Peptides against a protein of PDB entry 3J47. Designs and how they scored, part 32

Target 1, 121 residues: chain A of PDB entry 3J47
Amino acid sequence: IRLTNQLKSLKGLQSKLKDVVEYLDKVINKELPINHTILGKLQDVFNLLPNLGTPDDDEIDVENHDRINISNNLQKALTVKTNDELMVIYISNLVRSIIAFDDLIENKIQNKKIQEQRVKD
Target 2, 26 residues: chain B of PDB entry 3J47
Amino acid sequence: NAQYHLLVKQGDGLLTKLQKYGAAVR

## One batch from the design tools (peptide; made by RFdiffusion4, then SolubleMPNN)

Design b2_p13_3_s1
Fold by OpenDDE base, seed 3:
Structure b2_p13_3_s1 (fold): chain B 121 residues (1-121), chain C 26 residues (1-26), chain A 13 residues (1-13)
Amino acid sequence: as target 1 above (121 residues)
Amino acid sequence: as target 2 above (26 residues)
Amino acid sequence: SAEEQLEKLKKLL
């Protein structure tokens, strides 16, 4: 149950993130008008994220390209670290589920043996 | 990446086998 | 049997 809920939440987050990227790509390609309400909510999400340097739109100076690369590298490193931590948690929960299932099987075998003995008496 | 996907694939295989067993025991 | 299925599970771990 807990692992399934975490996986469902993660899949939901991934789907929402994909929808945001697809929306941003359509806005960049001028296929859709900029929706200020969606953009405002997206800005709030980015402000809650540790500053993954979005260049402020107003200073496209060549010095910003190296800072963008450093910020993208930090974001990538944080994403990789988070993915590795989530993987370890996933494996640990999988192993716990297998152990709990092994114990359930053993308990069922024991209960069956007890019932078979009671029918012979 | 490749080792991660392999490990996830193995875990999913185990989970599927566990689910099949749980269904056969019910 | 449940024991045989458990043994199959152990071989998969």
Scores: peptide ipSAE 0.294, ipTM 0.850, DockQ to the pose 0.060
Fold by OpenDDE base, seed 5:
Structure b2_p13_3_s1 (fold): chain B 121 residues (1-121), chain C 26 residues (1-26), chain A 13 residues (1-13)
Amino acid sequence: as target 1 above (121 residues)
Amino acid sequence: as target 2 above (26 residues)
Amino acid sequence: SAEEQLEKLKKLL
């Protein structure tokens, strides 16, 4: 029961994340207007990610365009890494559920064999 | 992306098998 | 039997 509920919750989270990505793609393609409330919530999620790249405050206005692309690539790489970590956790919990289920089956088989032996005695 | 979707699909298949087995043992 | 059910599971895996 607990593992099945965790797996269901993780599938639900994955579905929600997919819906967010689909929404972002529609916004990027200008098919939908930018929703400021959704952007604010996404910004909060990204702000909870450790800012690994505070470049120091030095003044030079001209190089900002290439730095934005590097920061976006790093954020994208971190998002992919987070997705991979969540996937590993999912698979690990799935494997644990299978092992626990196999043990339950073996225990039922053993209990049945013990009962059959007691009826023959 | 493609490897991720393949792995998710395999996990969903395994979960479905586990559910069917749990229903058969019940 | 529980053994037959286990064998069916093994065939599914």
Scores: peptide ipSAE 0.267, ipTM 0.831, DockQ to the pose 0.067
Fold by OpenDDE base, seed 1:
Structure b2_p13_3_s1 (fold): chain B 121 residues (1-121), chain C 26 residues (1-26), chain A 13 residues (1-13)
Amino acid sequence: as target 1 above (121 residues)
Amino acid sequence: as target 2 above (26 residues)
Amino acid sequence: SAEEQLEKLKKLL
């Protein structure tokens, strides 16, 4: 029962991570806008990740130490991967913001030119 | 890690500058 | 001017 629940939770986590990656790919490809709620939830998951590595102290089986080290390394690698994904999102948002500002500036320049032409007539 | 923090810091600096620009353009 | 603002933005990138 415990192992089945752990496998189910791990599969659920894997599915969520896959959904996050798919969402991130869509955001990178500009197919979807960034959802701040999703980013907030991802940050919350990251803040909780360090606490997921606390084994309850009660069963020190020596075989678990290598599995715990592998799981901690995998969790660390997953944390790094998601940090990289968040970084890509951040950069993508930054680039989108820059483009939007460039368009705003160009629109202001055009409007100013139109007003200056109207004042000269 | 260090490159990530550097990139984030650079991005934050750019974002701050962009926000100041947006406020000046409004 | 908006052009000067754009130039300032370009210098920030």
Scores: peptide ipSAE 0.306, ipTM 0.858, DockQ to the pose 0.059
Fold by OpenDDE base, seed 4:
Order: C-alpha cells, then sequence, then structure tokens
Structure b2_p13_3_s1 (fold): chain B 121 residues (1-121), chain C 26 residues (1-26), chain A 13 residues (1-13)
C-alpha cells in the first residue's frame, strides 16, 4: 500500500510535468496564448527551487546569452542531481519493501511449519 | 534521461510483480 | 508451497 501510493504519486507528478512541458512547447510554438496565471505559478515553482546564485552585480558585461546557457546548465545539473537523489530514495524504499516482504514470507513458512509439527504431535 | 526512464520502467515492472505476489499471498 | 512462492519472488527480483 505505502509503496504503491508513492509510485502512484510519482507517476502523477511525472504526468503533470509532461503536461507542463507540452503546454510550454505549445506556447513557444505560438499555438496557444500565454496564460499569465500559469506562468505566475511556474515562476513560483522556479523561485522555490534553490537560488541558483545570483551572479554578483559586478560582472554586468558578459553577454546575456552565456549567462542564460550557464543558468540552464546549472538548472539541468541540479535537476539531474535531484533525480539521482530521488532515484536512490526510490530504490532504497523498494529494497526495504522487498526485505519486509521476504521476512513476512519467512514468518509465514515458519508458522506453517510449526502448525504442521503441532498436528503431528 | 533515457537511463532514468529505463530505471523507472524497471522499478514499475518490479512493483507490479510485487503487487501481483502480494495479491496471491492474500 | 510458501518456499516455492519465495523462489518465484527471488526469480522476479
Amino acid sequence: as target 1 above (121 residues)
Amino acid sequence: as target 2 above (26 residues)
Amino acid sequence: SAEEQLEKLKKLL
């Protein structure tokens, strides 16, 4: 139950992220008008992401293109790191659930063996 | 991305097998 | 048997 609910929640999050990407692609392709309410919510989500260090005010003159690429690479690296951490947590929970299930089976086997021994006595 | 999706797919497959087993033990 | 079920589980892992 608990692991199933976590997987369902993760699948739900993945579906929502896919819908957001599909929406953003449609907006970029000018197939849909920009919805300011959705953009505001996305901005709030990005603002809740760990502050990609505001480069100190002093180096204003590095072309805006390179800063956008560095920011995108850092966001990508943080997304990969977060995905790796979530993956490790997921695998750890999966392994714990398998161990708990193995212990439950072993306990059931032992209980059955004890019951069979009691019927023979 | 592709390796992550493959791992998630393998994990989903394992969970489905675990669910089927848990249903058979009940 | 529960042992066969455990062995099936081990094969599924």
Scores: peptide ipSAE 0.307, ipTM 0.844, DockQ to the pose 0.070

Design b2_p13_3_s2
Fold by OpenDDE base, seed 1:
Structure b2_p13_3_s2 (fold): chain B 121 residues (1-121), chain C 26 residues (1-26), chain A 13 residues (1-13)
Amino acid sequence: as target 1 above (121 residues)
Amino acid sequence: as target 2 above (26 residues)
Amino acid sequence: KAEELLEELKLKE
């Protein structure tokens, strides 16, 4: 029963991680706006990830040491992957902010030009 | 790491220019 | 000043 629940939780986590990746890809592709709440929760999960590698001290079976090292390497690889994804999101937001600002500039220049024309007439 | 920091630094430079311009247009 | 900043932004793209 406990192992089946852990496997179910791990599958659920894997599915959620896949959904996050798919969401991030849609955000990168500009199909969806960035949800800051999802991003914040993802960051919180990452800050808590170092603690997911502490099995509660009551079942240190020596055979788990290699699995713990593999899990820690996978966790490090996942942390790196998500840092890269967060970086791509940050850049995408920066680029969107630059574009939105360029549009704002152009709109202000046009408005100023229209006002200067109206004062000359 | 170094490429990441370079990219972040370039982004921050652009953001700072953007902020200065937004303040000059206000 | 504003235009010069825009031109410097365009030159960095």
Scores: peptide ipSAE 0.316, ipTM 0.868, DockQ to the pose 0.053
Fold by OpenDDE base, seed 3:
Structure b2_p13_3_s2 (fold): chain B 121 residues (1-121), chain C 26 residues (1-26), chain A 13 residues (1-13)
Amino acid sequence: as target 1 above (121 residues)
Amino acid sequence: as target 2 above (26 residues)
Amino acid sequence: KAEELLEELKLKE
């Protein structure tokens, strides 16, 4: 019962991670806007992941060292992948903020030119 | 790490130029 | 000045 529930929870987490990756790919391709609520929940999930990379310094055998190194390499690879995904989201938000600011400036320049013409008439 | 910091620094430089432009149009 | 800064931004995209 306990092991079956853990396996079901892990499969549910894997499905949610796949849905997040598919969503991020659509955001990169400009098909969808960035959802800040999904991003915040993803950050919370990563902050709740235990540091799977603190080996407590208590003595157990050379065969556990290879499993700990594989776990640390997998965790490091997952952390790098997540950092790259967060970076792409940050850049996408920066670019959108720049475009929106450029459009706001152009609209203000046009409004100023229209007011200067109305004062000369 | 170094490429990430370079990209963030370029983004901050562009944002600062936009802020100066927005202040000059006001 | 404002238009020149906008052109420099467009040239860096």
Scores: peptide ipSAE 0.280, ipTM 0.861, DockQ to the pose 0.055
Fold by OpenDDE base, seed 5:
Structure b2_p13_3_s2 (fold): chain B 121 residues (1-121), chain C 26 residues (1-26), chain A 13 residues (1-13)
Amino acid sequence: as target 1 above (121 residues)
Amino acid sequence: as target 2 above (26 residues)
Amino acid sequence: KAEELLEELKLKE
């Protein structure tokens, strides 16, 4: 019963992580807008990941130390990969915001020129 | 880390220029 | 003045 529940929880986590990656790819490809709530929850998951890697210091046999080190290195590599993905998303949002604001300014300038011309006529 | 900070600094520079331009158009 | 600032922004991209 306990092992079956742990496997079910791990499969659920893997499915959610896959859904996040698929969502991030759609956002990078401009198919979907960025949801700040998803990004915030992802950051919270990453901040909790170091704490999930500390199961209580009670009784780990010396033979499991290599598997734990491999798991920790994989977890670090996944954390770095996701930090890089979050960075690309942040920059993509910044660039989109800059372009949208530039277009807004240009539209405002054009509207002012049209109003000034109408007052002279 | 260093490349990230450089890219963030470039983005902040663009944002600051955009804010100055927006203030000049008001 | 505003157009000149826009052009200076475009030259620095």
Scores: peptide ipSAE 0.299, ipTM 0.863, DockQ to the pose 0.049; fails the geometry check
Fold by OpenDDE base, seed 2:
Structure b2_p13_3_s2 (fold): chain B 121 residues (1-121), chain C 26 residues (1-26), chain A 13 residues (1-13)
Amino acid sequence: as target 1 above (121 residues)
Amino acid sequence: as target 2 above (26 residues)
Amino acid sequence: KAEELLEELKLKE
């Protein structure tokens, strides 16, 4: 039950993120008007991301284009790393749930054997 | 990707066995 | 049957 709810929540988040990307692509392609309320909320989400590629104050002369590309690459790398970490945690929780269910079944078998012995005495 | 799919497939195999066992104990 | 399924689970660990 708990793991199934977490998986459902993650699938729901993935679907919502896809809908946001599709919306942004339509705005970039000028198929839809810019919604300032949606953009403001997206900006808030990006501002809650760690500042990936504030260069330490000593490189004022790298073209703004290369800094944006490095920041985007680092953001992508951290997103992949975070996804891998969340995946490992999810699998670990699945394995723990399987072991706990196996132990519960073994305990039920032992309890059944003890009850069958008590009915024969 | 391939190792992850293999690990998920192993976990699904274990879950299926555990479900069959839980049904046989009931 | 239940014990045989348990042994087959143990043999795959």
Scores: peptide ipSAE 0.302, ipTM 0.855, DockQ to the pose 0.050

Design b2_p13_3_s3
Fold by OpenDDE base, seed 2:
Structure b2_p13_3_s3 (fold): chain B 121 residues (1-121), chain C 26 residues (1-26), chain A 13 residues (1-13)
Amino acid sequence: as target 1 above (121 residues)
Amino acid sequence: as target 2 above (26 residues)
Amino acid sequence: KAEELLEKIKKEL
């Protein structure tokens, strides 16, 4: 139950993120008007992300395209790393759930054997 | 990607077996 | 039945 709910929540988050990307692509392509409320919420999400490489120090000049590409590459790398960490946590929780279930089965088998012995005495 | 999908599919299979057994033990 | 399900789970681990 708990793990199935976590997987369902993660799939729901993935679907919502896909819908946001599709919306942003439509806005970039000028197919839809810029929704300032959606952009504000996206900015809040980006501000909650760890600052993906502010280069320390003081040059305001014109290379914004390479900095955006480096920031996007670092964001992609951190997204992959976060996905890998979440996967490891998911597998660990699955294994723990299986072990706890194996122990519960063994306890039920033992309790059944004890009851069958008490009915024969 | 393919290994990830295979691992998730195996985990979902195990979870389904665990649920079926949990229902049969009740 | 319970033991057979346990063995099936152990065989997939």
Scores: peptide ipSAE 0.356, ipTM 0.858, DockQ to the pose 0.063
Fold by OpenDDE base, seed 5:
Structure b2_p13_3_s3 (fold): chain B 121 residues (1-121), chain C 26 residues (1-26), chain A 13 residues (1-13)
Amino acid sequence: as target 1 above (121 residues)
Amino acid sequence: as target 2 above (26 residues)
Amino acid sequence: KAEELLEKIKKEL
């Protein structure tokens, strides 16, 4: 019973991680708008990942040390990859915001020129 | 790390200019 | 003023 529940929880986590990756790919491809709430929750998950990788200091058999180092290196590599993905998303949002403001500025300048011309006529 | 912080700092500078503009446009 | 701010943004892009 306990092992079956742990395996079910791990499969559920794996499915959720896959859904997040698929969502990030859709956002990168501009198929979906960026949801800041999803990004915040993702960042929180990554900040908690170092704490999930500390099994309580009870009885690490010396034969598992290489597997733990490989797991820690993989976890670090995944953390770096995700930091890079979050950075690309941040830059993409910044650029989109700048373009939207440039268009808003130009529209406001044009509206002012039209109003000034109407006051002279 | 250093290139990341430089890029974030440049982005924050642009965001600050954007905010100042948004305030001057109101 | 607005045009000058636009030109400053364009120079940073």
Scores: peptide ipSAE 0.325, ipTM 0.854, DockQ to the pose 0.055
Fold by OpenDDE base, seed 3:
Structure b2_p13_3_s3 (fold): chain B 121 residues (1-121), chain C 26 residues (1-26), chain A 13 residues (1-13)
Amino acid sequence: as target 1 above (121 residues)
Amino acid sequence: as target 2 above (26 residues)
Amino acid sequence: KAEELLEKIKKEL
């Protein structure tokens, strides 16, 4: 249950991120007018995220290249840390699933032996 | 990276065996 | 079959 809810939340986040990227691509290609309300909400999301170094390509002179590299290093470090944490959770859940399945197998084998014994009596 | 991929591959192998068993016990 | 799959899982743990 808890893992399924986390996976559902992560899939929902991934879908929303994809919709945002598709919207931004359409705006960049001038296929859609810039919606200031969507852009404001995106800015709020970017302000709440630890600086994902997306240079908005319209006003960053060469002096910000070191800050972009530091932001990209922080984003990479956070991505690696998150990946390592997700891996530990994945392995832990896999091991728990294997143990729970081993117990289920043992219980089914025992129940079958009990039924076979009752048919011989 | 390589140890991570090896561990994920081992986990996926176990999960596949688990699924084959769950299908055989049904 | 069940026991053989159990033994294969135990060998991979």
Scores: peptide ipSAE 0.323, ipTM 0.855, DockQ to the pose 0.057
Fold by OpenDDE base, seed 4:
Structure b2_p13_3_s3 (fold): chain B 121 residues (1-121), chain C 26 residues (1-26), chain A 13 residues (1-13)
Amino acid sequence: as target 1 above (121 residues)
Amino acid sequence: as target 2 above (26 residues)
Amino acid sequence: KAEELLEKIKKEL
């Protein structure tokens, strides 16, 4: 039961992430207007990621094209870091699932041995 | 990147085994 | 079958 629920939750998360990617692709392709509420929630998710360095101080007015490239590189770095963290979580959940499964197999083998002993007595 | 994909692939293989056996235990 | 699958899992860990 618990493992099946975790797998179902992980599949649900994967589907939700796919829907977010499909939405972002539609926004990038200008097929849909930027939904500020979805963008705000996405920004909150990115802001919960460890901030890789505020660039220190000083120069407002020539930077808008370099800031977009730096923002895209930062967003890409944040996406890669998020993917790394999600992978660590995935592996950790996988390992926990394997251990719980090993225990289930051992319990089934033990129960089978006990039943085979009871049939021989 | 390559080590990441290898680790994910190993994890997916193991998850597939886990699913097949979980279906056989039920 | 169960034990053989356990052994295959142990070999992949």
Scores: peptide ipSAE 0.352, ipTM 0.855, DockQ to the pose 0.062

Design b2_p13_3_s4
Fold by OpenDDE base, seed 2:
Structure b2_p13_3_s4 (fold): chain B 121 residues (1-121), chain C 26 residues (1-26), chain A 13 residues (1-13)
Amino acid sequence: as target 1 above (121 residues)
Amino acid sequence: as target 2 above (26 residues)
Amino acid sequence: SAEELIEKILKEL
């Protein structure tokens, strides 16, 4: 149950992130008008992410491109770290579920043996 | 990536074995 | 390390 809920939540987050990327690509391609409300919510999400300094559109100096690349590298490193942490949590919960299921099976086998012995007596 | 996929595949294999065992104990 | 974390989790099981 807990693992399934975590996996469902992660899949939901992944889907939502994909939808955001698709939306941003459409806005960049001028296929959709910039929705300021969506942009504000995205900015709030980015402000909660440490060091997603979106360079404000006004300072497109060549020196900012290296900072954007460094920020992207840091974001990528943080994403990899988060993915590794989530992976460890996933494996740990999987192992815990396996052990709990093995114990349940052993308990069922023992209970069956006890009932079979009681029927023979 | 490859190690991750291998580990997930091993976990799925164990889960499948457990499901088969749980079905056989029923 | 990730291995130490796994070992801690295994000890808590």
Scores: peptide ipSAE 0.398, ipTM 0.869, DockQ to the pose 0.033
Fold by OpenDDE base, seed 1:
Structure b2_p13_3_s4 (fold): chain B 121 residues (1-121), chain C 26 residues (1-26), chain A 13 residues (1-13)
Amino acid sequence: as target 1 above (121 residues)
Amino acid sequence: as target 2 above (26 residues)
Amino acid sequence: SAEELIEKILKEL
């Protein structure tokens, strides 16, 4: 019963991770707006993922080990993929922030020049 | 991982430069 | 690739 529940939970987690990857792909493709709250939660999940790889030494039946290993490898691969996608989103947002800041600086410079001209006239 | 950290570091460096420029324009 | 996506995003900015 406990092992079946753990397997079900792990399958549920895998499905959720797949949904997250699909969401990130949609965000990268600009099909959906970037949600910072979702990204923050995803980052938190990834920061917790290294702790999911600690086998609690409790009774992993050897016959399920291959399926668990394949599932864990697939989850790990999906995690790496999602990390790469999050990285792309992060860089994209960083670049957008840089451009917006550059535009703000240019606007300030222009405003200052206009004020200096008005004071000289 | 290393390439990611390098790219993030480059982005942070650009952001820092922009912040300095923005502070100098204020 | 992730790099190609970044380059596309950078070109659109």
Scores: peptide ipSAE 0.447, ipTM 0.872, DockQ to the pose 0.038; fails the geometry check
Fold by OpenDDE base, seed 3:
Structure b2_p13_3_s4 (fold): chain B 121 residues (1-121), chain C 26 residues (1-26), chain A 13 residues (1-13)
Amino acid sequence: as target 1 above (121 residues)
Amino acid sequence: as target 2 above (26 residues)
Amino acid sequence: SAEELIEKILKEL
């Protein structure tokens, strides 16, 4: 149950992240109008991510496009790293749940054998 | 991505085997 | 590293 819920949550997060990317691509391509509510929620998600390389507020010069791309690449790299770490934790919990279930099955088999022996005596 | 899907598929296969074994022990 | 984390998790299983 817990592990299946973690897998479902991870798959749900992956699907939702894909939908966000597809939406952003459609907005960039001017196929859809900018939804301010969706953008606000995305901004909140980005603000909760560690500020990787916001230049100090004082240099408002036009070179910011490459720095924004580098910051976005670093943020993307950290997001991918975090996703990989969460995946490893998920797999580890899966294996642990399988082992625990195997032990429960073995315990049930042993208990059944003990009861069958007590009925024959 | 592909390795992730492979690992998930292997985990689902193990879970299915475990469910069958648990049903046979009931 | 991610590999060292995997090894630690495998030792705790």
Scores: peptide ipSAE 0.381, ipTM 0.864, DockQ to the pose 0.028
Fold by OpenDDE base, seed 5:
Order: C-alpha cells, then sequence, then structure tokens
Structure b2_p13_3_s4 (fold): chain B 121 residues (1-121), chain C 26 residues (1-26), chain A 13 residues (1-13)
C-alpha cells in the first residue's frame, strides 16, 4: 500500500511538472496568461508532499528508515525544483507587466508631445 | 527560500521604479 | 536553464 501511494504521488507530481513546463513555455512565448487553477493544484500537491513522508504506521522496520530518508530527500528536491519553476513564472509575469507598463508610458509621452506640438502650431 | 525572497524583492523594486516613472510622466 | 531565461528577460528590459 505505501509503495503504491508513493508511486502514484510521484506519477502525479511528474505529470504536474510536465504541465508546469508546458505552461512555462507558453508563458515565455507570450501565448497564455497564468492559469490560477493550475497554480492552485500545484500548491495543493506541494501541501500534500510533506504528508507523503510521514509514516502513518508505528511499525518502522529498520530497512524502511533508509527508504524514507531517500524518499524525503527526493520529495524535498522536487519541491525545490517546482519552487524554482514557480519563481520563473512569477518573474516572467513581472517582466511582462513591466514591458506593458513601459509601452503605456512611452505611448503617453508620445501623445503628450503630439498635443504640445498642436498647441504651438 | 532566501534566494526566492531576494528575487521577489528585486522584482518589487523594479516595479516600484516603474510606478515612479509612470507617475512622473503623468 | 531558468537563470538563462531570466538573463534574456533582463536584457530585453
Amino acid sequence: as target 1 above (121 residues)
Amino acid sequence: as target 2 above (26 residues)
Amino acid sequence: SAEELIEKILKEL
């Protein structure tokens, strides 16, 4: 039962990681805004990740302790990897917002300059 | 965590500078 | 890499 749950969680995480990468690529290519639903589901997976490392059953055979430590390290590494991906998404959106605002400022400056020229003529 | 927080802080700093520039152009 | 992408974005700003 425990191994099957870990494998299912790993498959779920792998699928979500793939979806995040595909979403990141679309975000980099300016094709899509952030899907808050995908982000929320990803956060839910991360909130569930610490619970996957907690032994529900008191019967810790000594051989299971090393496997639990390896699983916890992999889980931490995957959490860090996804935090890095989320960070890239955040920065990409921040940059897009900055570019859009810069273009808006430039357009406003140009419009003011045109209006000032019309008043002088 | 600390590196993420630093990057977010830098991004917020850039956004603040951009907002100041936008206010000066208005 | 994520760093390379950030660097490209920073160069476009």
Scores: peptide ipSAE 0.419, ipTM 0.871, DockQ to the pose 0.043

Design b2_p13_4_s1
Fold by OpenDDE base, seed 5:
Structure b2_p13_4_s1 (fold): chain B 121 residues (1-121), chain C 26 residues (1-26), chain A 13 residues (1-13)
Amino acid sequence: as target 1 above (121 residues)
Amino acid sequence: as target 2 above (26 residues)
Amino acid sequence: KAEELLKEIEEKL
């Protein structure tokens, strides 16, 4: 039962990571806005990852130590990859917010210039 | 780690400039 | 002042 749950969780994480990458590519290509629900689910997976690394302290068979180290290294590599993806999302959001604000400012400056010209006429 | 923190710090600096500007335009 | 802040943001993009 435990091994089947770990495999199911790993497959779920791999599927979510693929969905995030595909979403990031659409975001970079300006095809879609950021889905906050995907980010929230990814953060929830991260908060649950430390809890997936604590299977109860019952029975150290010495043959499982190499498989646990490989699992921990893979989990650490997946954690780094997902941190890099979250960073790219964060930067993409900042850049979009800056562009949207720049456009808002330019529109406000133009509106002020038009009002000042109408008061002089 | 260090490159990540540098990039986040640069983004926070831009956000702070954006906020100061938004307050000056109001 | 406003336009100068915009230009400084554009230079950082």
Scores: peptide ipSAE 0.319, ipTM 0.853, DockQ to the pose 0.062
Fold by OpenDDE base, seed 3:
Structure b2_p13_4_s1 (fold): chain B 121 residues (1-121), chain C 26 residues (1-26), chain A 13 residues (1-13)
Amino acid sequence: as target 1 above (121 residues)
Amino acid sequence: as target 2 above (26 residues)
Amino acid sequence: KAEELLKEIEEKL
């Protein structure tokens, strides 16, 4: 019973992680708008993930060590891929904020020039 | 890692300047 | 000030 419940919870987590990756791929492909609330929750999940790169140095068998190392290397590679996806989203939002700010500055400079012309007439 | 933290720090510095200017321009 | 801040942003992009 306890082991079956742990395996069911792990399968549920794996399914949710797959749904998150599929969502991030759609956001990168511009099929969906960036949802900041989903992004923040995803960052919180990654900050709560224990460092999957410290095997505590307690002795158990060379044959399990290769499967655990392959699983840890795959999880590390998936974490790096997700960090790169989050970085692209962050840079894209930064660039959009800069463009919107440039347009706001230019609009203010134009408004100031129009006011200075009206005071000289 | 170090290049990523440098890029994030530069982006946060830019965002902070943008926010301060947007507040001073209101 | 505005134009100088804009130029500093463009130089970092």
Scores: peptide ipSAE 0.297, ipTM 0.852, DockQ to the pose 0.053
Fold by OpenDDE base, seed 4:
Structure b2_p13_4_s1 (fold): chain B 121 residues (1-121), chain C 26 residues (1-26), chain A 13 residues (1-13)
Amino acid sequence: as target 1 above (121 residues)
Amino acid sequence: as target 2 above (26 residues)
Amino acid sequence: KAEELLKEIEEKL
């Protein structure tokens, strides 16, 4: 029962990670705005991941050591992948903020030129 | 890890400059 | 001032 629940939780996490990747691809392609609520939840999950890597020192037989190492390596690989995804979101937000800033400067320059023309007329 | 922290630090420096300027344009 | 800050951002991209 516990192992089946862990596998189901891991499969749920993998599905959510896939949905995040698909969302990231749409964000990179400028098709969708970044959802700050999804980003915040993903950061919270990442901050909780270090606590999932401490097996409490109670009871796992020596025969599971190789399976635990494979599971920990997979979880570490998923953590690295999630960190890379968060980094891509961060860079995408940075680029969007720079573009929005450039547009704001251009709009301010245009407004200043219009005001200077109105003072000369 | 070190390259990631360097990239994040560079991005944070840029974001801080962008925020300071966005505050001065308001 | 605006344009100079934009240019410094573009040089760092």
Scores: peptide ipSAE 0.328, ipTM 0.857, DockQ to the pose 0.058
Fold by OpenDDE base, seed 2:
Structure b2_p13_4_s1 (fold): chain B 121 residues (1-121), chain C 26 residues (1-26), chain A 13 residues (1-13)
Amino acid sequence: as target 1 above (121 residues)
Amino acid sequence: as target 2 above (26 residues)
Amino acid sequence: KAEELLKEIEEKL
């Protein structure tokens, strides 16, 4: 139950993130008007992300395209790292749930054997 | 990617066995 | 049958 709910929540988050990307692509392509409320919420999400290389305050000139690419690459690397960490946690919780269920089953078998002995006495 | 899919497939296989066992003990 | 399924789970852990 708990693990299935976590997987469902993660799938729901993935679907919502896909819908946000599809919306942003439509806005970039000028197919949809810019929704300031959605952009404000996206900005809040980006502000909650660790500052992916604020370059130290000493180079305001002309390389903004390579810095955006480096920031995007670092964001992608951190997203992959976070996904890998969440995956390891998910698998660890799955294995723990399996062990706990195995122990519960063994306890149920032992309790059944004890009841069958008590009915024969 | 391939190792991850293999690990997920192993976990799903174990979970399916566990569900079958839990149904057989009931 | 149940005990055999348990043993096959234990062999995979």
Scores: peptide ipSAE 0.317, ipTM 0.849, DockQ to the pose 0.054

